# Ledger of designs, part 39: peptides against a protein of PDB entry 5K2M

Target 1, 273 residues: chain A of PDB entry 5K2M
Amino acid sequence: MRIGITYTVLRREEMAIKERAGEFGEVVMLHEDDLLFPGNYDLDVVIIRNVSHFKALYTARLFESEGIPTVNSSRLIFEAGDKLFATLRLAGKVPVPEWKAALSEGGALRVPDSLGYPLVSKPVFGSWGRLLAKVNDRDSLEAVLEHRKWMKNPLYGIHYFQEFVEKPGRDIRSYVIGGEFVGAIYRYSNHWITNTARGGKAEPCSDPEVEELSVKAWEAFGEGALAIDIFESEKGLLVNEVNPNMEFKNAARVTGADMAGKLVEYAVEVAKT

## One batch from the design tools (peptide; made by RFdiffusion4, then SolubleMPNN)

Design b1_p11_6_s3 (from b1_p11_6, 5 letters changed)
Fold by OpenDDE base, seed 5:
Structure b1_p11_6_s3 (fold): chain B 273 residues (1-273), chain A 11 residues (1-11)
Amino acid sequence: as target 1 above (273 residues)
Amino acid sequence: GGSHSDEELGL
């Protein structure tokens, strides 16, 4: 078996994936600079670890065009990596925060009529809480919309909004790989954007409701490896978003779960189908 | 120098 691993930066996750993949066969590390298509790659499967959502998406689709399956698939990266498309999948299976999408400024200005204030403005793409805005009032909404007009990427003209969810100073990140729940953590932060990359503490989360909800959230997509962000709200557990390009170093450390091993095992299964 | 991910560059 020949296992490709595409990457932008050799992080702790990519090192762990490489190490585990070596137990199953030959490992081919592919930096973004190595990727030319058509490339006639001799690989049984490719694990996609590109940092950019779009680079990951296009890389996956390019390998699939050569008959090489990917983890995650281009379909999953496309649907899970876009916050709006992910919401469309999730909303049919699990509780999600209330949301609205608008395709114009005039549409966006009417979003508070249904969601109220405060609301959260999100770009449909991007990670680590980039360009998230807590919109408390009309003036803040107008400011966000004005700034979006000057952003070069036309996707910033897709206006995605969510209700502001009050969280107990933490959120939950769970991991589901191939339909198996692998683990979950609490991420603590005093900021409304809870992210361990911003200095938040992580603790193990052992909650059967989180496990069940995480599996159901994964079933909305039906394939691959997903990190699932869950909010503890007054309405109960809400699936906020999913990430097909998961970081797991903190979760693996805190839970002791072999996230890298589970990802490789799933990739090996995909290679055999 | 922090590796600006392409995501930080809006790419």
Scores: peptide ipSAE 0.019, ipTM 0.632, DockQ to the pose 0.217
Fold by OpenDDE base, seed 4:
Structure b1_p11_6_s3 (fold): chain B 273 residues (1-273), chain A 11 residues (1-11)
Amino acid sequence: as target 1 above (273 residues)
Amino acid sequence: GGSHSDEELGL
């Protein structure tokens, strides 16, 4: 068994994955600078840990083009890493926040007619709560839309909105790998954006409803390793988004779950199929 | 707060 690990930055997660992968076979660390295609890669599977969503997506697709399976697959990265495409999958299986997509400013200006205010503007791509806006009124909506016109990437012209969900000063992040629930944490924040990248307290989440919902959310995609962001709302649990390029250092520390080991075990299973 | 490079920012 030869296990590739692609990475941009050697984080705690990549170190843990490397260590656990060494128990299953030969480990080949592949920095982004090492990735040239087409290449003569002698690998049974590649674990994709590139920080960029697009670099991860293209890296996965490039290995797949050479007959090497990836964890996650390019399909999963594509569908789960785009907030709108992820919503399209999730909405058929689990409760999600109410959402609207518009493909023009004129369409986007009508979103409040359906969602009301406040609403959340999201880019379809990006991490750590970047370019998330709580839109409280018409003036704020117009400002967000005006700013999007001047953004160079055409994907900023895809207008994705959600209802604003009132949360109890926290959200839930769960982890499902190969259809197995691995663990969950509460992420505390005094800000409406609860992402741990902005700082915050993490605590273990032991809730059977979270476990069940997390597995169902994973089943909407049907493969790979996902972090799942869940809101506690007045309507019950809502699956907000998924992440096919999960950070887990805080969750592993807090829960004691061997998330790196579970990821490697799944990659080894994928290599055998 | 460290300025994450554009690459760290996943652009």
Scores: peptide ipSAE 0.018, ipTM 0.631, DockQ to the pose 0.167
Fold by OpenDDE base, seed 3:
Order: structure tokens, then C-alpha cells, then sequence
Structure b1_p11_6_s3 (fold): chain B 273 residues (1-273), chain A 11 residues (1-11)
């Protein structure tokens, strides 16, 4: 068994994955600078840990073109890493926040007729609450749309909106790998954007409803390793988004779950299929 | 070794 690990930066997650992978076979660390295609890679599976969504997507697809399976697959990275495509998968299986997509400014200006105010503007790509806007009124909507016209990436012309969900000062992040629930945490924040990367407190979440919902959310995609972001709303639990390039250092520390081991075990299973 | 903040890497 030869296990590749692609990475941009050697974080605690990549160190833990490397250590656990060494128990199953030979480990080949591949920095982004080492990746040239077409190549002659002697690997049974590749664990994708590139930080950039697009670099992760293309890296996965390039290894797949050489006949080498990846965790996650390029299909999963593509569908789960885009907020709109992820919503389309999730909405068929689990409760999600109400959403609208518009393909023009004129379409976007009609979104409040359906969702009301306040609403949340999201880019379809990006992480850590980047370019999230709480839109409270018409003037704020017009300002967001005006700024989007000047953004160089054409994907900013895809207007994705959600209802604003009132949260109890926290959200839930769960982890499902190969269809198995691995663990969950509460992420506390005084801001409407909850993110542990911004210094939020994390606590273990031991809720059977979260476990069941997390597995159902994973089944909307049917493969790989996902972090799942869940809101506690007045309507009950809502699956907000998924992440196919999960950070788990804080969750592993808080829960004691062997997330790196579970990821490697799944990659070894994928290599044998 | 410069700990690139998780924020800079999230590009």
C-alpha cells in the first residue's frame, strides 16, 4: 500500500494523517511544487489536503486521469465545495435554510420578494465567512450587487442567497467519513458568522439527532469525508453547508475522535476497490 | 517557521 498525501502547508491535520497513514503502508508526501502532470505516480490512493478548493479539485481530477483514486474524489470536491451545488444535493435529503439563486442583478433584486429581509448573500465558493453579507434592506442589497459587478471572477455573478437563520450564539460542525459519524462540536461565537478559525470556543456535541442528520447529509453525496455545518433554528436542525476539505484539529482535540485515523482507514478502503 | 495563518491559506 502506497498512500500519497498532497498538501500546501504541513498543518496539524496533515501531520496526523501522515502519522496514521504510516501504520498502513508507505507514505509519499507531495507538496504542490512536486505535482506535475502527466506524471508517473506509483500510488494506490491519494489523500487530497491542498488548501485551495480549486487546487484540490484539479489535483484530484489529475490523479484520477492517471488511474489513481483520491480522497476526496474530484466529483465530491466539485459538488460539495460549491455552496449552490451542495445545496442542490442537500435539499433533496435533509432540511436546509431557504435559498434563492439568481443569474443577473435584475433577478437578484427580486429575491427579497420570496425570502424577505434579513437575507444572507454568499459567494458560491470560498471559506471562513469570506464575502458573506447580512443584507437587512434594499439599499444594502443594491450595494452588494454593485460591488459584485466589479469583482473579476465571473463566479461572483452567480448570486446565491439564504434566509437569515437566528442561531443560539453557536452552530454545529459534524464529521462523517465513509458514511460513519465520527464526531461533532459546538462552535460558539458572538457574531452571526460562527467560525472556530476566528477564535471561537469549541465544545463536544453529543446529540443523536445531529448524528442522524449528519449521516443523511453525507448520503446526499454518497462518498468521501465531509465536515457538515448545522444550524439550530426555530424550525429545528438545518444543514447549512458541507466542506470536502475539512479542518479537524480543534474538533479532534475537543472530542478525542481519531479523525485522521478514520480518514486514512477510508482511503485504504478506497484503494482496495 | 512562519505559521501562515489559517486565514491566508484559505484562499
Amino acid sequence: as target 1 above (273 residues)
Amino acid sequence: GGSHSDEELGL
Scores: peptide ipSAE 0.016, ipTM 0.601, DockQ to the pose 0.116
Fold by OpenDDE base, seed 1:
Structure b1_p11_6_s3 (fold): chain B 273 residues (1-273), chain A 11 residues (1-11)
Amino acid sequence: as target 1 above (273 residues)
Amino acid sequence: GGSHSDEELGL
């Protein structure tokens, strides 16, 4: 078996994936600079670890065009990596924060009539809480919309909003690979954005309700490896978003779960189908 | 905090 691993930066996650993949076969590390298509690659499966959502998406689709399966698939990356498309999948299976989408500024200005204030403005793409805004009033909404007009990427004209969820100074990140729950963590922050990449502390989460909800959230997509972000709210647990290109170094360290091994095992299963 | 470059956004 020949296992490809595509990457932008060799992080702790990519090192762990490489090490575990070596137990199953020959490992081919592929930096973004090594990727030319069509390439006639001799690989049984490719693990996608490109940092960019779009680079990951296109890399997966390019390998699939050569008959090589990927983990994650281009379909999963596309649907899970877009916050709006992910919400559309999740809302049919699990509780989610109240949301609205608008395709114009005039539509976006009516969102508070349904969600009220405060609300959260999100871009449909991007990670680590980039361009998230807590919008407390009309003046702040108008400012966010004005700034979006001057952004060059047309995807900034897709206006996605959620209700502001009051959280107990933390959120939950769980991991599901091939339909198996592999672990969860609490992420602590004094800021309303709780992402560990912004300095949040991680602690183990052992909650059967989190495990059940995480598996149901994965079943909304039905394949691959996902990190799942869950809020503890006054309404109960809410699935906020999923990530098809997960960071797991903090979760693996805190829980002791072999997330890299589970990802490789799943990729080997995909290669055999 | 990793300054994700504009390249990481597909910009």
Scores: peptide ipSAE 0.018, ipTM 0.623, DockQ to the pose 0.310

Design b1_p11_6_s4 (from b1_p11_6, 4 letters changed)
Fold by OpenDDE base, seed 2:
Structure b1_p11_6_s4 (fold): chain B 273 residues (1-273), chain A 11 residues (1-11)
Amino acid sequence: as target 1 above (273 residues)
Amino acid sequence: GGSHTDEELGL
């Protein structure tokens, strides 16, 4: 078994994945600078750990083009890593925050007619709550839309909105790998953006409803390793988003779950199929 | 341990 691991930065996650992968076979660490395609790689599977969503997506697809399966697959990265595409998968399977998508400024200006205020403007791509805006009124909506118009990336012209979910000063991040629930954490923040990457405290989450919902959310995609972001709302649990390029350092530390091991085990299974 | 921002990671 030859296991590739692609990465941008050797984080604690990548170190743990490397260490655990070494128990199953030869490990080939592949920094982004080492990646050239076609490369004729002699690998049975590649674990994708590139930080950039797009780099991860393209890296996965490039390995797949050489007949090498990836964890996650380019399909999963594509569908799960886009907030709108992820919502489209999730909405048919699990409760999600109310959402609207608009393809023009004129369409976006009508979103409050359905969602009301406050609402949340999200880019369809990006992590750590980047470019999330709480839109409290019409003036704020117009400002967000104006700013988006001048952003160079055309994907910022895809207007994705959610209802503003009142959260109990926390959200939930769960992890499902190969359809198995691995663990979950509460992420605490005094800000409406609760991401631990912004200095939030993490605590274990042991809730059977979270476990069940997390598995159902994973089943909307039906493959790979996902982190699942869940809101506690007045309407109950809502699946906000999924992440096909999960950070798990805090979750592994807090829960004691072998997330790196589970990821490697799944990659080894994928290599055998 | 510093949270690398998306900017520091070249996103």
Scores: peptide ipSAE 0.018, ipTM 0.627, DockQ to the pose 0.178
Fold by OpenDDE base, seed 3:
Structure b1_p11_6_s4 (fold): chain B 273 residues (1-273), chain A 11 residues (1-11)
Amino acid sequence: as target 1 above (273 residues)
Amino acid sequence: GGSHTDEELGL
């Protein structure tokens, strides 16, 4: 078996994936600079670890066009990596925060009539809380919409909003790979944007309700490896978003779960189908 | 914008 690993930067995750993949076959590391298409790639499967959502999406689709399966698939990256498309999948299977989408400024100005204030403005793409805004009032909404008009990327004209969810100073990040729950962590933050990357404390989460909900959230997509963001709300557990290009260094360290091994095992299964 | 690693973002 020949396992490709595409990457932008060799992080601890990519090192762990490489090490575990070496136990199953020959490993071919492919930096973004090595990727030219069409190409003659002799690979049974490719693990996609490009940091860019769009580079990951196109890389996956390009390998698939040559008959090489990818983990994750281009379909999964496309649907899970867009917050609105992910919400459309999730809302059919699991509880999600209340949301609205508007395709114009005039539509966006009516969102508070349904969601009220405070609300959260999100871009449909991007990571690490980039361009998230807590919108407390009409003046703040108008300011966000005005700034969006000057953003060059047309995807910023897709107005996605959620209700503001009060959280107990933490959120949950779970991991599901090939339909198996691998582990979960609490991410602590004093800010309404919870991200362990920004220096937040992580602790193990051992909750059967989180495990069950995480598997159901994965089943909304039905394939691949997903990190799942869950809120503890007054309404119960809510699935906020999913990530098809997961970081797991902190979660693996805190839980002791073999996330890299589980990802490689799943890629080997995909290669055999 | 470019994909920044968590390290590049100070994350």
Scores: peptide ipSAE 0.015, ipTM 0.585, DockQ to the pose 0.142
Fold by OpenDDE base, seed 4:
Structure b1_p11_6_s4 (fold): chain B 273 residues (1-273), chain A 11 residues (1-11)
Amino acid sequence: as target 1 above (273 residues)
Amino acid sequence: GGSHTDEELGL
């Protein structure tokens, strides 16, 4: 068994994955600078740990084109890593926040007619709560839309909105790998954006409803390793988004779950299929 | 808070 691991930065996650992968076979660390295609890669599977969503997507697709399976697959990265495409999958299986997509400014200006205020404006791509805006009124909506016109990436012209969900000063992040629930944490924040990258406290979440919902959310995609962001709302649990490029350092520390081991075990299973 | 470079920011 030869396991590739692609990476941009050696984080605690990549170090843990490397260590666990070494128990199953030979480990080949592949920095982004090492990735040239077409190549002669002698690998049974590649674990994709590129930081960039797009680099991860293209890296996965490039290995797949050479007959090497990836964890996650390019399909999963594509569908789960885009907030709108992820919503399209999730909405058929689990409760999600109310959402609207518009493909023009004129369409986007009508979103409040359906969702009301406050809204959350999201880019379809991006991590760590970047370019999330709480849109409280018409003036704020117009400002967000005007700013998007001047953004060079055409994907900023895809207008994705959610209802604003009132949360109890926290959200839930769960982890499902190969259809198995691995663990969950509460992420505390005084800000409406509850991202741990902004210094939030994490605590273990042991809730059977979270476990069940997390597995169902994973089943909407049907493969791979996903981090799942869940909101506690007045309407019950809502699946907000999924992440195919999961960070798990805090969750592994807090829960004691072997998330790196579970990811490697799944990659080894994928290599055998 | 470390300013993640644009490369770290996964554009």
Scores: peptide ipSAE 0.019, ipTM 0.633, DockQ to the pose 0.168
Fold by OpenDDE base, seed 1:
Structure b1_p11_6_s4 (fold): chain B 273 residues (1-273), chain A 11 residues (1-11)
Amino acid sequence: as target 1 above (273 residues)
Amino acid sequence: GGSHTDEELGL
């Protein structure tokens, strides 16, 4: 078996994946600069670890065009990596925060009529809480919309909003790989954005309700490896978003779960199908 | 905190 691993930066996650993949076969590390298509690659499966959502998506689709399966698939990366498309999948299976989408500024200005204030403005793409805005009033909404007009990428003209969820100074990140729950963590922050990449503390989460909800959230997509972000709200647990290109260094350290091993085992299963 | 570049966003 020949296992490809595509990457932008060799992080602790990619090192752990490489080490575990070596137990199953030959490992081929592929930096983004090594990728040319068509290439007729001799690989049984490729684990996608590109940092960019779009580079990961296109890399996966390019390998699939050569008959090589990927973890995650280009379909999963596309649907799970877009916050709006992910919400459309999730909303049919699990509780989600109330949301609205608008395709114009005039539409976006009417969102508070449904969601009220405060609301959260999100880009449909991007990670680590980039370009998230807590919008408390009309003046703040107008400012966010005006700034979006001057952003070069037309995807910033897709206006995605959620209700602002009051959280108990933390959120939950769980991990589901091939339909198996692997682990979960609490992410603590004094800021309304709780992402550990912004300096949040991680602690183990052992909650059967989180485990059940995480598996149901994964079943909305039905394949691959996902990190799942869950809010503890006054309404109960809400699935906020999923990530098809998960960071797991903090989760693996805190829980002791073999996230890299589980990802490789799943990739080996995909290679055999 | 990883300064995600415009390249990381596909910009």
Scores: peptide ipSAE 0.017, ipTM 0.624, DockQ to the pose 0.315

Design b1_p11_7_s1 (from b1_p11_7, 5 letters changed)
Fold by OpenDDE base, seed 5:
Structure b1_p11_7_s1 (fold): chain B 273 residues (1-273), chain A 11 residues (1-11)
Amino acid sequence: as target 1 above (273 residues)
Amino acid sequence: SYGHESDWEPL
């Protein structure tokens, strides 16, 4: 078994994946600078850990074009790594926050007619709460839309909105790998954007409802390794988003779950298929 | 560098 690991930065997660992969076979670390296609890669599977969503997507597709399966697959990265595409999958299987998408400023200005205020503006791509805006009123909506006009990437012209969900000073991040629930954490923050990458406290989450909902959310995609963000709301549990390029160092530390091992085990099973 | 890199303008 020859396991590739593509990466941009050697993080705690990539170190753990490398270590665990070494127990299953030969490990080939592939920095972005090492990648050129088409190439002669002698690999049974590649674990995709590129930081950029788009670089991860294209890297996965390039390996797949050479007959090498990837974890995650380019399909999963494409669908799960876009907040709107992920919502389209999730909404048919699990409770999600109310959402609207608009393709113009004129469309976006009508979103409050259905969602009301406050609402959340999100880019369809990006992580760590980048470019999230809590929009409390019309003036704030106009300001967000004005800024989007001058942003270089045309994907900022895709306007994705959610209802603002009041949370109990925390959210939940769960992990499902190959359809197995691996673990979950509470992420505490006094800010409406809960994120442990921003210094939030993490604690173990042991809730059977979270486990069941997390598996159902994974089943909306039907493959791979996903981190799942869940809100505790007045309406019950809501699946906010998923991440096909998950960070898990805090969750692994807090829960004691072998997330890196589970990811490698899944990659080995993908290689055998 | 978590949260500072972007998909189109990396640090």
Scores: peptide ipSAE 0.019, ipTM 0.633, DockQ to the pose 0.301; fails the geometry check
Fold by OpenDDE base, seed 2:
Structure b1_p11_7_s1 (fold): chain B 273 residues (1-273), chain A 11 residues (1-11)
Amino acid sequence: as target 1 above (273 residues)
Amino acid sequence: SYGHESDWEPL
């Protein structure tokens, strides 16, 4: 078996994936600079670890065009990596924060009529809470909308909003690979945007409800490897978003779960199908 | 440099 691993930066995750993949066959590390299509790649499967959502998406689709399956698939990356598209899948299967989407400023200005204040403005793409705004009032909403008009990427004109969820100073990140729950962590933050990159502590999350909900959230997509962000709210657990290109070093460290191994095992399974 | 949870590059 020949396992490709595409990457932007050789992180701890990519090193772990490489190491585990080596147990199953020949490993071909493919930096973004090595990627040229059509390439006639001799690979049985490719694990997509490009940091960029769009690079990951296009890389996956390009390998698929050569008949090489990817983990994750371009379909999954597309649907899960867009917050709105992910919400559309999730909302039919699991509890999600109340949300509204608007395609114009005029539409967006009516969102508070449904969600009230405070609400959260999100770009449909991005990480680390980039361009997340807690919108407390009309003036703040108008400011966010005004700024969006001047953003060059037309995707910023897609207005995705959620209710503001009061969280207990943490959120949950779980991992589901091939439909199997692999592990979960609490991410602590004093900020309403919980992210371990912002100096948050991670702790193991051993909650059967989280496990069940995480699997159900994965089933909304039905394939691949997902990190799942879950909020603990007054309404119970809410699936906020999923990530088809997850970091897991903190989760692996904290839980002891073999996330890299599980990812490789799933990729090997995909290669055999 | 990508931070600790750089899920996506900014476009």
Scores: peptide ipSAE 0.020, ipTM 0.644, DockQ to the pose 0.194; fails the geometry check
Fold by OpenDDE base, seed 1:
Structure b1_p11_7_s1 (fold): chain B 273 residues (1-273), chain A 11 residues (1-11)
Amino acid sequence: as target 1 above (273 residues)
Amino acid sequence: SYGHESDWEPL
């Protein structure tokens, strides 16, 4: 078996995936500079680890066009990596924060009539809490919309909003790979954005309700490897978002779960289908 | 952390 791994930067996750993949076959590391299409790649499966959402999406689709399956698939990256498209999948299966989407500034100005204040403005794409805004009032909403108008990417004109969820100084990150729950962590922060990439502390989360909800959230997509962000709210557990290009170094360290091994095992299964 | 990287290309 020949396993490709595409990457932008060789992180701890990519090193762990490479090491575990070597137990199953020959490993071919493919930096973004090595990728040219159409090409004659001799690979049974490709694990997609590009940092950019769009580069990951296009890389997956390009390998699929050559008849090579990918983990994650371009379909999963597309649907899970867009916050609005992910919400559309999740909302029919699991509890989610209340949300609104608007396609114009005039539409966005009416969102508080439904959600009230405070609310959260999100871009439909982006990671690590980038361009998240807590909007407490009308003046703040107008400021966010004005700034978005000057951003060159037209996707910033797609306005996605959520209710502001009061959290107990933490959120939950769980991991589901091939339909199997692998583990979960609490992420602690004094800021309303609890992402560990911004310096949050991680601790193990052992909760059967989190496990059940995480599997149901994965079933909304039905394939691949997902990290799942869950909020503890007054309404109970809410699935905030999913990530088809997950970081897991902190979760693996804290839980002891072999997340890299589980990802490789799933990729090997995909290669055999 | 990569929290400042572009969604379409690395900085």
Scores: peptide ipSAE 0.022, ipTM 0.626, DockQ to the pose 0.319; fails the geometry check
Fold by OpenDDE base, seed 3:
Structure b1_p11_7_s1 (fold): chain B 273 residues (1-273), chain A 11 residues (1-11)
Amino acid sequence: as target 1 above (273 residues)
Amino acid sequence: SYGHESDWEPL
């Protein structure tokens, strides 16, 4: 078996995936600079580890066009990596924060009539809390909408909003690979944006309700490897979003779960189907 | 991809 691994930066995750993949066959590391299409790649499966959402999406689709399956698939990356499309999948299966989407400024100005204040403005694409805004009032909403008019990417004209969820100074990140729950962590932060990059502590999460909800959230997509972000709210557990390009360094360290091994095992299964 | 641990990368 020949296993490709596409990557932007060789992180601890990519090193662990490479090591585990070597137990199953020949490993071909492919930096973004090595990717030219159409090509003649001799690979049975490709594990997609490109950092950019769009680079990951197009890389997956390009390999698929040559008859090579990918983990994750371009379909999964497309649907899970867009916050609105992910919400559309999740909302029919699991509890999610209340949300609204508007396609114009005039529509967006009416969102508080349904969600109230405070609300959260999110771009449909983005990472590391980029362009998240807590909107407390009308003046703040107008400011966000005014700034969006000057943003070059037309996707910034898709206005996605959620209710502001009060969290207990933490959120949950779980991992589901091929329908199997692998593990979960608490991520602590004093800021309303819970990001481990801001010096947050990670601790193991051992909660059967989190496990059940995580599997149900994965079943909304029905394939691949997902990190799942869950909020603890007054309404109970809410699935906020999913990530088809999961980082797991801290989660693997804290839980001891073999996330890299599970990802490779799933990729090998995909290659055999 | 909310909550990446990596440094910022362009989309």
Scores: peptide ipSAE 0.018, ipTM 0.603, DockQ to the pose 0.238; fails the geometry check

